# Designs tried in a protein design run: peptides against a protein of PDB entry 5OK6. Part 168

Target 1, 215 residues: chain A of PDB entry 5OK6
Amino acid sequence: ELPGLDSQWRQIENGESGRERPLRAGESWFLVEKHWYKQWEAYVQGGDQDSSTFPGCINNATLFQDEINWRLKEGLVEGEDYVLLPAAAWHYLVSWYGLEHGQPPIERKVIELPNIQKVEVYPVELLLVRHNDLGKSHTVQFSHTDSIGLVLRTARERFLVEPQEDTRLWAKNSEGSLDRLYDTHITVLDAALETGQLIIMETRKKDGTWPSAQL

## One batch from the design tools (peptide; made by RFdiffusion4, then SolubleMPNN)

Design b2_p27_3_s2 (from b2_p27_3, 7 letters changed)
Fold by OpenDDE base, seed 4:
Structure b2_p27_3_s2 (fold): chain B 215 residues (1-215), chain A 27 residues (1-27)
Amino acid sequence: as target 1 above (215 residues)
Amino acid sequence: SEGEALAAAIAAAPVPQPTKNPSILAP
């Protein structure tokens, strides 16, 4: 059963788990399409439960670029295209109004950036390949706050690299050359890695030489 | 050679395009 309109408003906007609550690193937040949210606001502020302003089920269709991978459109802007809700608020709205059939929730994490917490709406999607087989790629999402070391470990795991094998990463740069990601302690952000960027994992030869040393 | 494979990888890989996404650091 839907709670009263004032209760909905207080729970979603002004509650301890409301839209305006402080961001906390590691927490899940959810995107809601702005038009739907504004219609909901108008509905609950109108004071008439039987109003024609009833928002219906949550529909985030306009935020997706595809319905296969459910990727977000590029360039979406908070407050223009979507609003962010804490997990509790999102779950309340879904419980009350439902979510459009077949659509996944758009869950994102709060990350700690230098001097600010932010919901990371666009994690970095990297294309991981081995130096000797470009045909076998793994597309993996990383936070901007993830270390290059995590990218390397993830690449090793995806390609089933044995623990005794030495590996290192290269990033293809905008000039079409490779930059070696030698420092594994810096973040994806610090390395300026971008979505769609090719990351090449090089494996050390049994003779102790690197394939790239022959270039 | 494995070096040739890497060279081929460099040549064949797409050039990263700037994402139209606002910088994560953009307010």
Scores: peptide ipSAE 0.059, ipTM 0.717, DockQ to the pose 0.718
Fold by OpenDDE base, seed 2:
Structure b2_p27_3_s2 (fold): chain B 215 residues (1-215), chain A 27 residues (1-27)
Amino acid sequence: as target 1 above (215 residues)
Amino acid sequence: SEGEALAAAIAAAPVPQPTKNPSILAP
């Protein structure tokens, strides 16, 4: 059952627990398509529950690039294309209005950046490969705040690298060159890694030499 | 050789394209 219009507004827009509440690292926030949200605002501000301004089910269809993988469109802008809601507010709206059939929620995490928290709407998808077999790639999603060490560990896990095998990463640049990701303590952001970027895992030879040392 | 394989991989690998997504550092 829908709560009263004023109650809906206060619950969703409440500065302590609603849309305007401070971001906290690690929390989940959800995207709501802007036109739907504006329709909802108009409905609850209109003061008439029987109004023709009823927003219907939440429909985020316009935010998706595809309905197979449910990837977001590129270049979406907060406040223009979507609104961010904290998990509690999102769940209220879903419980009141429903979500369009078959659509997944668009959940994103708050990350800590230098001097600011942001909802990471676009995590980084890296294409992981082995230096000796480009035909076996793994696309893996990372936060901008994830370390290169995590990328390396993830690559080792995906390629079933034995613990005794020594490995390192290379990033392919836009110019086509490779840069060695030697510092595993820097973040994906610090390394300026981007979605679609090829990351090559090099495995050390049994003789203790690196394949790249012969290039 | 493994080095040749790496060189071939470097040469054959796609060049990253700039993302059209807003910078995470942008306001």
Scores: peptide ipSAE 0.054, ipTM 0.727, DockQ to the pose 0.756
Fold by OpenDDE base, seed 3:
Structure b2_p27_3_s2 (fold): chain B 215 residues (1-215), chain A 27 residues (1-27)
Amino acid sequence: as target 1 above (215 residues)
Amino acid sequence: SEGEALAAAIAAAPVPQPTKNPSILAP
């Protein structure tokens, strides 16, 4: 059963626990398509539950570029294309109105940036390869706040690198050259890694030499 | 050689393309 309209408004728009609550790093937030949300606002503000302004089920279809991988369209803007809701508020709306059949929730994490908390709507997708086999790639998502060390560990795991094998990363830059990722403590953001960027994992040879030393 | 493989990787690997995603640093 739907709560009273005033109760819905207070629950979702409450500045302490609703849409306007402070962002906290590591928390999950959810995208809601802007037009649906505005329709809901109009409905609950109208004071009539039988109003023609009833929003129906949440439908985020316009936010997706595909219904196979459920990838978001590029260039979506908060406040224009979608609103962000805390997990609790999202779950309330879904429980009250439902979510369009077959659509997954659009869950995103709050990340800590140097001067601001932000919901990371677009994580970085990196193309991971080994230096000796470009034919075998893994696309992996990373947060902008993830360390290069995490990227390296992830690459090692995906390629089943043994713990005793020494590895390092190179990023292919826009000029087509390789930049070595020396500092593993910096973030993906600090390294300016971008979605679709090729990351090459170099494995040290058994003789203790690096393949790249022969370039 | 493994060095040749790395050199080949440099040559054959795709160049990163700018995405249309908004900057993570943008408010």
Scores: peptide ipSAE 0.054, ipTM 0.699, DockQ to the pose 0.755
Fold by OpenDDE base, seed 1:
Structure b2_p27_3_s2 (fold): chain B 215 residues (1-215), chain A 27 residues (1-27)
Amino acid sequence: as target 1 above (215 residues)
Amino acid sequence: SEGEALAAAIAAAPVPQPTKNPSILAP
C-alpha cells in the first residue's frame, strides 16, 4: 500500500536515510531515471493523490543501451539523466510503484577515492585471457579500487588454475605492446586499466621458466 | 581536488562493451 504523500517525500528525500544521505564505501545505490523521479516529486509535492500526476512504475528504459545485456548508455550524467538512491529508498519506491517488468535494477557500489566517496556508475570491464589460449576469454567487471591482485585471483579462478601454479599478468597497452603488471597491490585505477583492455595471464612452466622469457 | 578529478573521470568512463576475442598482435 502506498504511504501518504508527505511520508513518501520524507522517506526518500530525508537527508539521514534518503537521497541526500552521506555515501559509505561498499554500500549499494541504485539509479532512477530522472524524468520518472521528477514526476514522482511532482506527485508527492502536489498534495493531491490524483492519478493525473501519478508516476506509474519505475521505468529505466532510457538509461539502457540494450535490453539483452542491460548495459548503461555512455555519458549518463547524475542529476540530468538519473538520480542516485540508497538501497533503502530504492526498495521503498519499488515496493510502492513497482519496476517495469523485465528490467533489472541498476545497482552500483560506493567506492572510496582519495578524499571522496563516489557511486561507481561505470566500473572497468577487463578481457581476461591466457597466454597460450587467446581465443578463450572471460570478460569481468572490476572496480577502479580493486587491486591487481584481485584481477589475478579472478583470472586464476576463471581459468581453473591450480593453487601450485604460478601466474602473472600483462596488460595490452594503447601502443599494442604488453606492459607487465608487477605490483599486485596497486589498484585498477593506479594501473590505468580501461574498459575493454586485454589482460593476459601468463602461467609459469613446469620447468620453472616463464613462457615470455623465451620471446 | 585529485579525488574529485578521479571521481569525475570514473563517472565519465566508457560503458563496458562486449568484446570479441582479440588477437594480442592485433592493433
Scores: peptide ipSAE 0.016, ipTM 0.441, DockQ to the pose 0.035

Design b2_p27_3_s3 (from b2_p27_3, 7 letters changed)
Fold by OpenDDE base, seed 1:
Structure b2_p27_3_s3 (fold): chain B 215 residues (1-215), chain A 27 residues (1-27)
Amino acid sequence: as target 1 above (215 residues)
Amino acid sequence: SEGEELAAAIAAAPVPQPSSNPSILAP
Protein backbone atom coordinates (compact mmCIF):
# COMPACT_ATOMS: atom_id res chain seq x y z
CA GLU B 1 0.00 0.00 0.00
CA LEU B 2 1.26 3.48 -0.81
CA PRO B 3 2.02 5.63 2.22
CA GLY B 4 0.83 9.23 2.42
CA LEU B 5 2.51 11.70 0.08
CA ASP B 6 4.29 13.59 2.86
CA SER B 7 5.52 10.30 4.29
CA GLN B 8 6.89 9.25 0.91
CA TRP B 9 8.73 12.55 0.54
CA ARG B 10 10.26 12.26 4.01
CA GLN B 11 11.34 8.64 3.50
CA ILE B 12 13.06 9.29 0.18
CA GLU B 13 14.41 12.83 0.62
CA ASN B 14 15.23 12.74 4.33
CA GLY B 15 18.93 13.53 4.74
CA GLU B 16 19.42 10.82 7.39
CA SER B 17 18.19 7.85 5.36
CA GLY B 18 17.21 9.29 2.00
CA ARG B 19 18.80 10.69 -1.13
CA GLU B 20 20.90 13.26 0.71
CA ARG B 21 22.35 10.84 3.28
CA PRO B 22 26.14 10.60 3.63
CA LEU B 23 27.86 8.05 1.42
CA ARG B 24 29.57 5.08 3.06
CA ALA B 25 32.18 2.98 1.32
CA GLY B 26 30.91 -0.43 0.22
CA GLU B 27 27.20 0.42 0.43
CA SER B 28 24.83 -0.04 -2.49
CA TRP B 29 23.10 2.83 -4.23
CA PHE B 30 20.67 2.69 -7.14
CA LEU B 31 20.12 4.83 -10.20
CA VAL B 32 16.67 6.23 -10.92
CA GLU B 33 15.88 7.91 -14.22
CA LYS B 34 15.63 11.66 -13.65
CA HIS B 35 12.30 12.33 -15.37
CA TRP B 36 10.57 9.59 -13.43
CA TYR B 37 12.03 10.95 -10.20
CA LYS B 38 10.90 14.49 -11.02
CA GLN B 39 7.43 13.19 -11.78
CA TRP B 40 7.40 11.43 -8.42
CA GLU B 41 8.56 14.64 -6.69
CA ALA B 42 5.78 16.59 -8.38
CA TYR B 43 3.24 13.95 -7.37
CA VAL B 44 4.19 13.83 -3.69
CA GLN B 45 4.70 17.60 -3.40
CA GLY B 46 1.37 18.38 -5.03
CA GLY B 47 -0.49 17.08 -1.99
CA ASP B 48 -3.16 15.61 -4.24
CA GLN B 49 -3.28 11.88 -4.81
CA ASP B 50 -4.81 12.63 -8.20
CA SER B 51 -3.71 10.01 -10.71
CA SER B 52 -2.94 12.76 -13.26
CA THR B 53 0.54 13.27 -11.75
CA PHE B 54 1.05 9.66 -10.64
CA PRO B 55 4.53 8.60 -11.81
CA GLY B 56 3.70 4.96 -12.52
CA CYS B 57 6.30 2.22 -12.24
CA ILE B 58 9.99 3.09 -12.23
CA ASN B 59 11.28 2.95 -15.78
CA ASN B 60 15.02 3.26 -16.34
CA ALA B 61 14.85 2.33 -20.04
CA THR B 62 16.47 5.58 -21.19
CA LEU B 63 19.58 4.86 -19.07
CA PHE B 64 20.32 1.57 -20.84
CA GLN B 65 22.10 1.26 -24.15
CA ASP B 66 20.69 -2.24 -24.63
CA GLU B 67 18.14 -4.58 -23.07
CA ILE B 68 20.31 -7.67 -23.47
CA ASN B 69 23.33 -6.89 -21.31
CA TRP B 70 21.63 -3.98 -19.52
CA ARG B 71 24.68 -1.78 -19.94
CA LEU B 72 24.40 1.89 -19.11
CA LYS B 73 24.71 4.51 -21.80
CA GLU B 74 27.98 6.39 -21.84
CA GLY B 75 28.19 9.89 -20.46
CA LEU B 76 25.23 9.80 -18.07
CA VAL B 77 25.35 12.64 -15.58
CA GLU B 78 24.10 12.60 -12.00
CA GLY B 79 21.33 15.12 -11.47
CA GLU B 80 20.70 15.41 -15.21
CA ASP B 81 20.06 11.86 -16.38
CA TYR B 82 19.60 10.04 -13.10
CA VAL B 83 19.28 10.38 -9.35
CA LEU B 84 21.16 8.20 -6.89
CA LEU B 85 19.23 6.65 -4.02
CA PRO B 86 20.46 4.57 -1.11
CA ALA B 87 19.27 0.98 -1.04
CA ALA B 88 16.54 1.63 1.53
CA ALA B 89 15.02 4.48 -0.46
CA TRP B 90 15.23 2.52 -3.71
CA HIS B 91 13.49 -0.47 -2.17
CA TYR B 92 10.74 1.77 -0.83
CA LEU B 93 10.09 3.26 -4.26
CA VAL B 94 10.11 -0.17 -5.90
CA SER B 95 7.71 -1.49 -3.28
CA TRP B 96 5.36 1.47 -3.78
CA TYR B 97 5.44 1.93 -7.55
CA GLY B 98 7.12 -1.17 -8.94
CA LEU B 99 9.92 -1.47 -11.46
CA GLU B 100 9.27 -1.85 -15.18
CA HIS B 101 8.87 -5.51 -16.00
CA GLY B 102 12.11 -7.19 -17.03
CA GLN B 103 14.39 -4.27 -16.11
CA PRO B 104 17.11 -5.01 -13.58
CA PRO B 105 17.87 -2.51 -10.84
CA ILE B 106 20.92 -0.36 -11.56
CA GLU B 107 22.96 -1.10 -8.44
CA ARG B 108 26.30 0.61 -7.85
CA LYS B 109 28.79 0.71 -4.98
CA VAL B 110 30.20 3.58 -2.99
CA ILE B 111 33.98 3.65 -3.29
CA GLU B 112 36.54 5.45 -1.20
CA LEU B 113 38.79 7.77 -3.18
CA PRO B 114 41.35 10.22 -1.84
CA ASN B 115 39.31 12.69 0.23
CA ILE B 116 35.95 11.68 -1.28
CA GLN B 117 33.32 8.97 -1.33
CA LYS B 118 31.63 8.43 -4.67
CA VAL B 119 29.12 6.06 -6.18
CA GLU B 120 31.04 4.23 -8.88
CA VAL B 121 28.58 4.34 -11.76
CA TYR B 122 31.12 3.08 -14.30
CA PRO B 123 33.35 0.30 -12.93
CA VAL B 124 36.26 -1.02 -15.01
CA GLU B 125 35.57 -3.99 -17.25
CA LEU B 126 38.72 -5.99 -18.00
CA LEU B 127 39.28 -8.69 -20.60
CA LEU B 128 41.12 -11.51 -18.85
CA VAL B 129 43.04 -14.03 -20.99
CA ARG B 130 45.73 -16.68 -20.57
CA HIS B 131 49.07 -16.23 -22.32
CA ASN B 132 48.65 -19.59 -24.06
CA ASP B 133 44.96 -19.27 -25.03
CA LEU B 134 44.29 -15.69 -26.08
CA GLY B 135 41.11 -16.74 -27.88
CA LYS B 136 39.27 -17.41 -24.61
CA SER B 137 38.52 -14.27 -22.66
CA HIS B 138 36.65 -13.65 -19.45
CA THR B 139 35.16 -10.20 -19.11
CA VAL B 140 35.11 -9.17 -15.45
CA GLN B 141 34.11 -5.94 -13.75
CA PHE B 142 36.37 -4.41 -11.13
CA SER B 143 36.22 -1.30 -9.04
CA HIS B 144 38.87 1.32 -9.64
CA THR B 145 39.69 0.73 -5.96
CA ASP B 146 40.26 -3.01 -6.37
CA SER B 147 43.86 -4.17 -6.13
CA ILE B 148 45.83 -5.76 -8.94
CA GLY B 149 46.10 -8.66 -6.51
CA LEU B 150 42.34 -9.10 -6.71
CA VAL B 151 42.50 -9.00 -10.51
CA LEU B 152 45.15 -11.73 -10.38
CA ARG B 153 43.16 -13.86 -7.93
CA THR B 154 40.04 -13.43 -10.06
CA ALA B 155 41.94 -14.46 -13.19
CA ARG B 156 43.33 -17.52 -11.40
CA GLU B 157 39.84 -18.50 -10.29
CA ARG B 158 38.26 -18.01 -13.71
CA PHE B 159 40.97 -20.06 -15.40
CA LEU B 160 40.97 -22.75 -12.69
CA VAL B 161 44.66 -22.28 -11.90
CA GLU B 162 45.93 -24.65 -9.25
CA PRO B 163 47.18 -23.05 -6.01
CA GLN B 164 50.75 -24.27 -6.61
CA GLU B 165 50.97 -22.64 -10.04
CA ASP B 166 52.68 -19.28 -10.19
CA THR B 167 50.99 -16.58 -12.23
CA ARG B 168 51.53 -12.94 -13.11
CA LEU B 169 49.72 -10.24 -15.07
CA TRP B 170 50.47 -8.16 -18.11
CA ALA B 171 48.35 -5.31 -19.44
CA LYS B 172 48.19 -4.43 -23.10
CA ASN B 173 48.86 -0.72 -23.42
CA SER B 174 47.67 1.81 -26.00
CA GLU B 175 50.86 1.30 -28.01
CA GLY B 176 50.05 -2.39 -28.38
CA SER B 177 52.92 -3.51 -26.13
CA LEU B 178 52.64 -5.34 -22.82
CA ASP B 179 53.23 -3.68 -19.49
CA ARG B 180 54.01 -5.94 -16.56
CA LEU B 181 51.81 -5.41 -13.52
CA TYR B 182 54.55 -5.96 -10.95
CA ASP B 183 52.96 -4.41 -7.90
CA THR B 184 49.86 -6.33 -6.88
CA HIS B 185 49.08 -3.91 -4.04
CA ILE B 186 48.26 -0.93 -6.23
CA THR B 187 44.71 -0.34 -7.39
CA VAL B 188 43.16 -0.67 -10.83
CA LEU B 189 43.04 3.14 -10.79
CA ASP B 190 46.73 3.46 -9.87
CA ALA B 191 47.63 1.04 -12.64
CA ALA B 192 45.52 3.17 -15.03
CA LEU B 193 43.61 0.15 -16.28
CA GLU B 194 40.70 1.01 -18.54
CA THR B 195 37.47 -0.63 -19.63
CA GLY B 196 38.05 -3.05 -22.46
CA GLN B 197 41.75 -3.40 -21.67
CA LEU B 198 43.30 -6.81 -22.26
CA ILE B 199 44.91 -8.36 -19.20
CA ILE B 200 47.09 -11.40 -19.86
CA MET B 201 47.71 -13.93 -17.12
CA GLU B 202 51.04 -15.68 -17.60
CA THR B 203 51.54 -19.05 -15.89
CA ARG B 204 55.00 -20.20 -14.90
CA LYS B 205 56.20 -23.37 -16.61
CA LYS B 206 56.83 -26.60 -14.72
CA ASP B 207 60.55 -26.15 -15.38
CA GLY B 208 60.43 -22.88 -13.41
CA THR B 209 60.81 -20.64 -16.44
CA TRP B 210 58.41 -17.93 -17.57
CA PRO B 211 56.99 -18.14 -21.09
CA SER B 212 57.74 -14.44 -21.66
CA ALA B 213 61.43 -14.90 -20.83
CA GLN B 214 61.82 -16.63 -24.19
CA LEU B 215 60.41 -13.67 -26.19
CA SER A 1 40.94 18.25 -5.15
CA GLU A 2 42.72 15.14 -6.38
CA GLY A 3 39.83 13.03 -5.14
CA GLU A 4 37.30 15.17 -6.97
CA GLU A 5 39.29 14.89 -10.18
CA LEU A 6 39.52 11.14 -9.78
CA ALA A 7 35.82 10.92 -8.98
CA ALA A 8 35.03 12.91 -12.09
CA ALA A 9 37.31 10.74 -14.21
CA ILE A 10 35.72 7.58 -12.85
CA ALA A 11 32.24 8.97 -13.41
CA ALA A 12 33.16 9.79 -16.99
CA ALA A 13 34.80 6.42 -17.67
CA PRO A 14 33.68 4.51 -20.75
CA VAL A 15 30.88 2.02 -20.42
CA PRO A 16 32.19 -1.54 -20.43
CA GLN A 17 31.95 -3.10 -23.87
CA PRO A 18 31.25 -6.76 -24.58
CA SER A 19 34.38 -8.84 -24.87
CA SER A 20 35.61 -8.80 -28.40
CA ASN A 21 38.17 -11.47 -29.12
CA PRO A 22 40.72 -9.02 -30.41
CA SER A 23 43.32 -10.78 -32.51
CA ILE A 24 45.69 -8.42 -30.72
CA LEU A 25 48.48 -10.86 -30.00
CA ALA A 26 48.68 -11.88 -33.59
CA PRO A 27 52.36 -12.01 -34.24
Scores: peptide ipSAE 0.018, ipTM 0.429, DockQ to the pose 0.034; fails the geometry check
Fold by OpenDDE base, seed 4:
Structure b2_p27_3_s3 (fold): chain B 215 residues (1-215), chain A 27 residues (1-27)
Amino acid sequence: as target 1 above (215 residues)
Amino acid sequence: SEGEELAAAIAAAPVPQPSSNPSILAP
């Protein structure tokens, strides 16, 4: 059963788990399409439960670029295209109004950046490949706050690299050359890695030489 | 050579296009 309109408003906007609550690193937040949210606001502020302003089920269709991978459109702007809700608020709205059939929730994490918390709406999607088989890529999402060491570990795991095998990463840059990711302690952000960027995992040869040393 | 294969691979790989996504550091 839908709670009263004032209760909905207080729960979503002004509650301890409301839209305006402080961001906390590691927490999940959810995107809601702005038009739907504004219609909901108008509905609950109108004071008439039978109003024609009833928002219906949550529909985030306009935020997606595809319905296969459910990737977000590029360049979406908070407060223009979507609003961010804490997990509790999102779950309340879904419970009350439903979510459009077949659409996944758009869950994102709060990350800690230098001097600010932010919901990371666009994690970095990297194309991981092996130096000897570029035709087999693994697309993996990383936070901007993830270390290059995590990228390397993830690549090793995806390619089933044995623990005794030495590996290192290269990033293909905008000039078409390779930059070696030698420092595994820096973040994806610090390394300026971008979505769609090719990351090449090089495996050391049994003779102790690197394939790239022959270039 | 494996180095030549890597070089060829690098050459054949698409150049990353800057994402149109606003920088995560952009307010």
Scores: peptide ipSAE 0.025, ipTM 0.681, DockQ to the pose 0.783
Fold by OpenDDE base, seed 5:
Structure b2_p27_3_s3 (fold): chain B 215 residues (1-215), chain A 27 residues (1-27)
Amino acid sequence: as target 1 above (215 residues)
Amino acid sequence: SEGEELAAAIAAAPVPQPSSNPSILAP
């Protein structure tokens, strides 16, 4: 049974625990398609539970570019294409109205940026490869706030690099050359890494030389 | 602020591309 319309409004739209509450780093927020949300607002503001304005189940289909990997469309804008809800509010709406059959929730994390928190709608997807086998990539998502050290550890794990093997990263730049990622303590954002960018893991040779030193 | 500019840039970032095996020499 749906709760009273006023109760729904207060639960979702409040500034303490609802849509308007402050962002906190590491928390999960969820995208809701804007037209559905507006329809819900109209329904609960109308005061008639039997109204023809009933929004039905949540359907985010228009936010997806594919139904295989459930990737978001490019260029979606908060307040225009979707609204963001904290986990509690999202779960309330899903419990009341349901989610379209087979459609996954669009969960995103709050990240900490200099002097601001933001829901990271578009994480960075990097193409990880080994220097000696560029034809075998692993596509991995990272936060802009993840360290280059995490990218390196992830690459080592994906390629089953032994602990005693020494490795370093290079990024392919827009000019087609390689920039070495020297500092592993900087973030993906600080390194200006972008979605679709090729990241090359170089492994040190047994003789102690680096493959790139011979180029 | 720098943080606001970064937040805007992140919000406007492209979606992840499908997995591919691009050549390092490809433009």
Scores: peptide ipSAE 0.021, ipTM 0.429, DockQ to the pose 0.036
Fold by OpenDDE base, seed 2:
Structure b2_p27_3_s3 (fold): chain B 215 residues (1-215), chain A 27 residues (1-27)
Amino acid sequence: as target 1 above (215 residues)
Amino acid sequence: SEGEELAAAIAAAPVPQPSSNPSILAP
């Protein structure tokens, strides 16, 4: 059952627990398509529950580039294309209005950047490959705040690298050059890694030499 | 050589394209 219009507004827009509450690192936030949200605002501000301004089910279709992988369109802008809601507010709206059939929620995490928290709407998808088999990639999503060490560990896990095998990463640049990701303590952001970028895991030879030393 | 083959394979690998996504550091 839908709560009263004023109750809906206060629950969703409440500065302590609603849309305007402070971001906290690690929390989940959800995207809501802007036109739907504006329709909802108009409905609850209108003061008439029987109004023709009823927003219907939440429909985020316009935010997706595809309905197979449910990837977001590129270049979406907060406040223009979507609104961010904290998990509690999102779950209230879904419980009241429903979500369009078959659509997944668009859940994103708050990340800590230098001097600011942001909802990471676009995590980085990296193409992980082995130096000796570039045709077999694993696409893996990372936060901009994830370390290169995590990328390396993830690559080792995906390729079933034995603990005794020594490995390192290279990033392929837009110019086609390779940069060695030698510092595993820097972040994906610090390394300026981008979605779709090829990350090459090099495995050390049994003789103690690196394959790339012959390049 | 093994190095030449590796170099060729790396050269032939996809090059990252600039995304149209807004910078995470943008306001």
Scores: peptide ipSAE 0.027, ipTM 0.694, DockQ to the pose 0.829

Design b2_p27_3_s4 (from b2_p27_3, 7 letters changed)
Fold by OpenDDE base, seed 2:
Structure b2_p27_3_s4 (fold): chain B 215 residues (1-215), chain A 27 residues (1-27)
Amino acid sequence: as target 1 above (215 residues)
Amino acid sequence: SEGEALRAAIAAAPVPQPTKNPDILAP
């Protein structure tokens, strides 16, 4: 059942569960399509629950590029295309109005960047490959704040590398050359890795030599 | 050679393109 219009406004816009609350690293936030949210604002600000401005169920369809993998369109902008809500506010709206049938929530995490918290709407999707089979990639999502060490561990896991095998990473750059990812302690952001970028896991040979030494 | 094959495979692999997404560091 819908609460009073003033109560809805206060719960969603204000307070600890409100849209304007400070971001905290590790928290979940949700995207709401801007047009729907504006319709909701008009409805609750109108003061009449029987108004023709009733927003209906939440529908984020315009934010998705596909309804198979439910990937977001590129270049979406907060405040223009969508509104970010903390988990509590999102769940209130879903409970009151519902979510379009079959459509998943768009959940994102707050990450800690230098001197700022931000909702990471677009995590980095890397193409992980082995040096000897570049045609078989694993697409894996990483946070910008994840370490290169995590990328390496993930690659080792996906390719079932034995613990005793020595591995290292290369990134294919925009010039078509390979950049060695020497420092595994820096982040994906620090390494300037981008979505769709090829990351090559090189495995050391049994003779102790590296395949890349033959390049 | 193995080195030639590896070089060719690397050369044929995709090159990253500029992102169309907002800068993650943008305010």
Scores: peptide ipSAE 0.156, ipTM 0.763, DockQ to the pose 0.842
Fold by OpenDDE base, seed 4:
Structure b2_p27_3_s4 (fold): chain B 215 residues (1-215), chain A 27 residues (1-27)
Amino acid sequence: as target 1 above (215 residues)
Amino acid sequence: SEGEALRAAIAAAPVPQPTKNPDILAP
């Protein structure tokens, strides 16, 4: 059941719990396509529930570059292409208007950057590979705030590395060479890792030597 | 050698492209 127009506006736009509420690290926010949202705004501000401005089901199709993996288009801009809503507001809108059939919600997390909280719309997608089999990659998303240590642990888990095996990471850089990720305490952001970047997990040999020592 | 094979494999791997969304992390 649709609530009254004023109630809808207050629930979604309320400064304490709505769209304009403060960001909190770790919370989920959702993207709503801007045109739909503006139509909804016009509808609820119009004061006529029977208005032809009824927005219909939420449809974020224009935000996706594919309908297989539901990846976002690159270069989307907040306020121009989409609006960010906190989870509660998103769920209200979905309950009232529905979401386009088969289309997943676009959920993103608030991250804590050095000087600001931000909804991380574009996490870093890394290609994880083993040094001896570069053709078999695991694509994994990481936050810019995730540590290199987490990337390493994730790689170890994906490749079923035994606890006693020693591993380290290399990143292929734009020059085509390898940068060793020595410090596992720095973040993905600090390491300047980028989406689509190849991350090579090297496993130490039983003799205690590293495969890369022969490079 | 294993090192030569590794070097060749690494060389053949795609080069990462700079992000098209640098402002995402901007304050």
Scores: peptide ipSAE 0.099, ipTM 0.738, DockQ to the pose 0.797
Fold by OpenDDE base, seed 1:
Structure b2_p27_3_s4 (fold): chain B 215 residues (1-215), chain A 27 residues (1-27)
Amino acid sequence: as target 1 above (215 residues)
Amino acid sequence: SEGEALRAAIAAAPVPQPTKNPDILAP
């Protein structure tokens, strides 16, 4: 059963627990398609629960590129294409109105950047490959705030690299050359890694030489 | 050589394309 319209508005829009709530690192927020949200606002502000302005179930279809991988369209803008809600508010709306059948929620995390906390709507998807088998890639999602060290560890895990094996990373840049990722303490953001970028894990040979030394 | 083959394979791999996503640092 739907709560009263004024109660709905207060629960979703209030500054303490609603849309205007301060961001906190590590928290989950959810995207809601802007037109649906505006329709909901009009409905609850109209004061008539039986009005024709009833928004129906949440439908974020227009935010997705496809219904297979459920990836977001590129270039979506907060306040124009979608609204961000904290987890509690999102779950209230879903409980009241439902979510379109088969459509996943669009959950994103708050990350801490040097001067701002932000919901990371577009994490970085990297293509991880081994130097000796470039045709087999693992697509892995990383936060911009993740370290290169984490990327390396993840690559090692995905490729089942033994602890005693020495590995390092290279990134293919927009010029088609390879940039070595020397500093593992910098972030994905600091390294300017982008979605779709090829990251090559090089494994040191048993003879102590690097394959790339022969390039 | 192994090095030449590697270089050729790397060269043949797709070049990263700039994303049309907004800057993560943008307000």
Scores: peptide ipSAE 0.103, ipTM 0.743, DockQ to the pose 0.844; fails the geometry check
Fold by OpenDDE base, seed 5:
Structure b2_p27_3_s4 (fold): chain B 215 residues (1-215), chain A 27 residues (1-27)
Amino acid sequence: as target 1 above (215 residues)
Amino acid sequence: SEGEALRAAIAAAPVPQPTKNPDILAP
């Protein structure tokens, strides 16, 4: 059931549970296309439920670059292209207006950066490969706040590396050379890893030598 | 050689692009 217009406004825009609530690390937030949200605001502020300003179903189509993988367009900006709502507020809007048929919600997580909490709209997609088979890549998403250690563990898991095998990571840089990721305790952000970047997992040889020694 | 093949494959691999979320570090 669609609540009264004033009730909708209070439910979505309040500072405790709505759009203005504080971000908390690990919580889910959702993207809403800006034009739809503005139309909704105009509708509920207008005071007439029968107004021609009725926003209809939520449609985030303009935020997606494709409807196969439902990837976001690059370069979207909060406040210009979309607004962020906490899970409760998002679910209210979906309940009241519906979501475009077949379109998934755009769910993102709050991450904790050194001095601020943010909704991570664009996680880092890394191309994980083994040093001896660069043609077989696994694309894996990581948070900017994930450690290099997690990237390494993930690579080991994806490639079914045995616990006794010694492995380390290299990143291909913009100059085409390899940078070794020595410190596994730093974050993806600190390591300045970027989406689409090739990450090479090197496995130590049985003779105790590293393949990279031949580079 | 194995080393030459590896170098060639690495050279042919994609080069990372700058992030499309420039505000990640912005307040």
Scores: peptide ipSAE 0.167, ipTM 0.768, DockQ to the pose 0.780

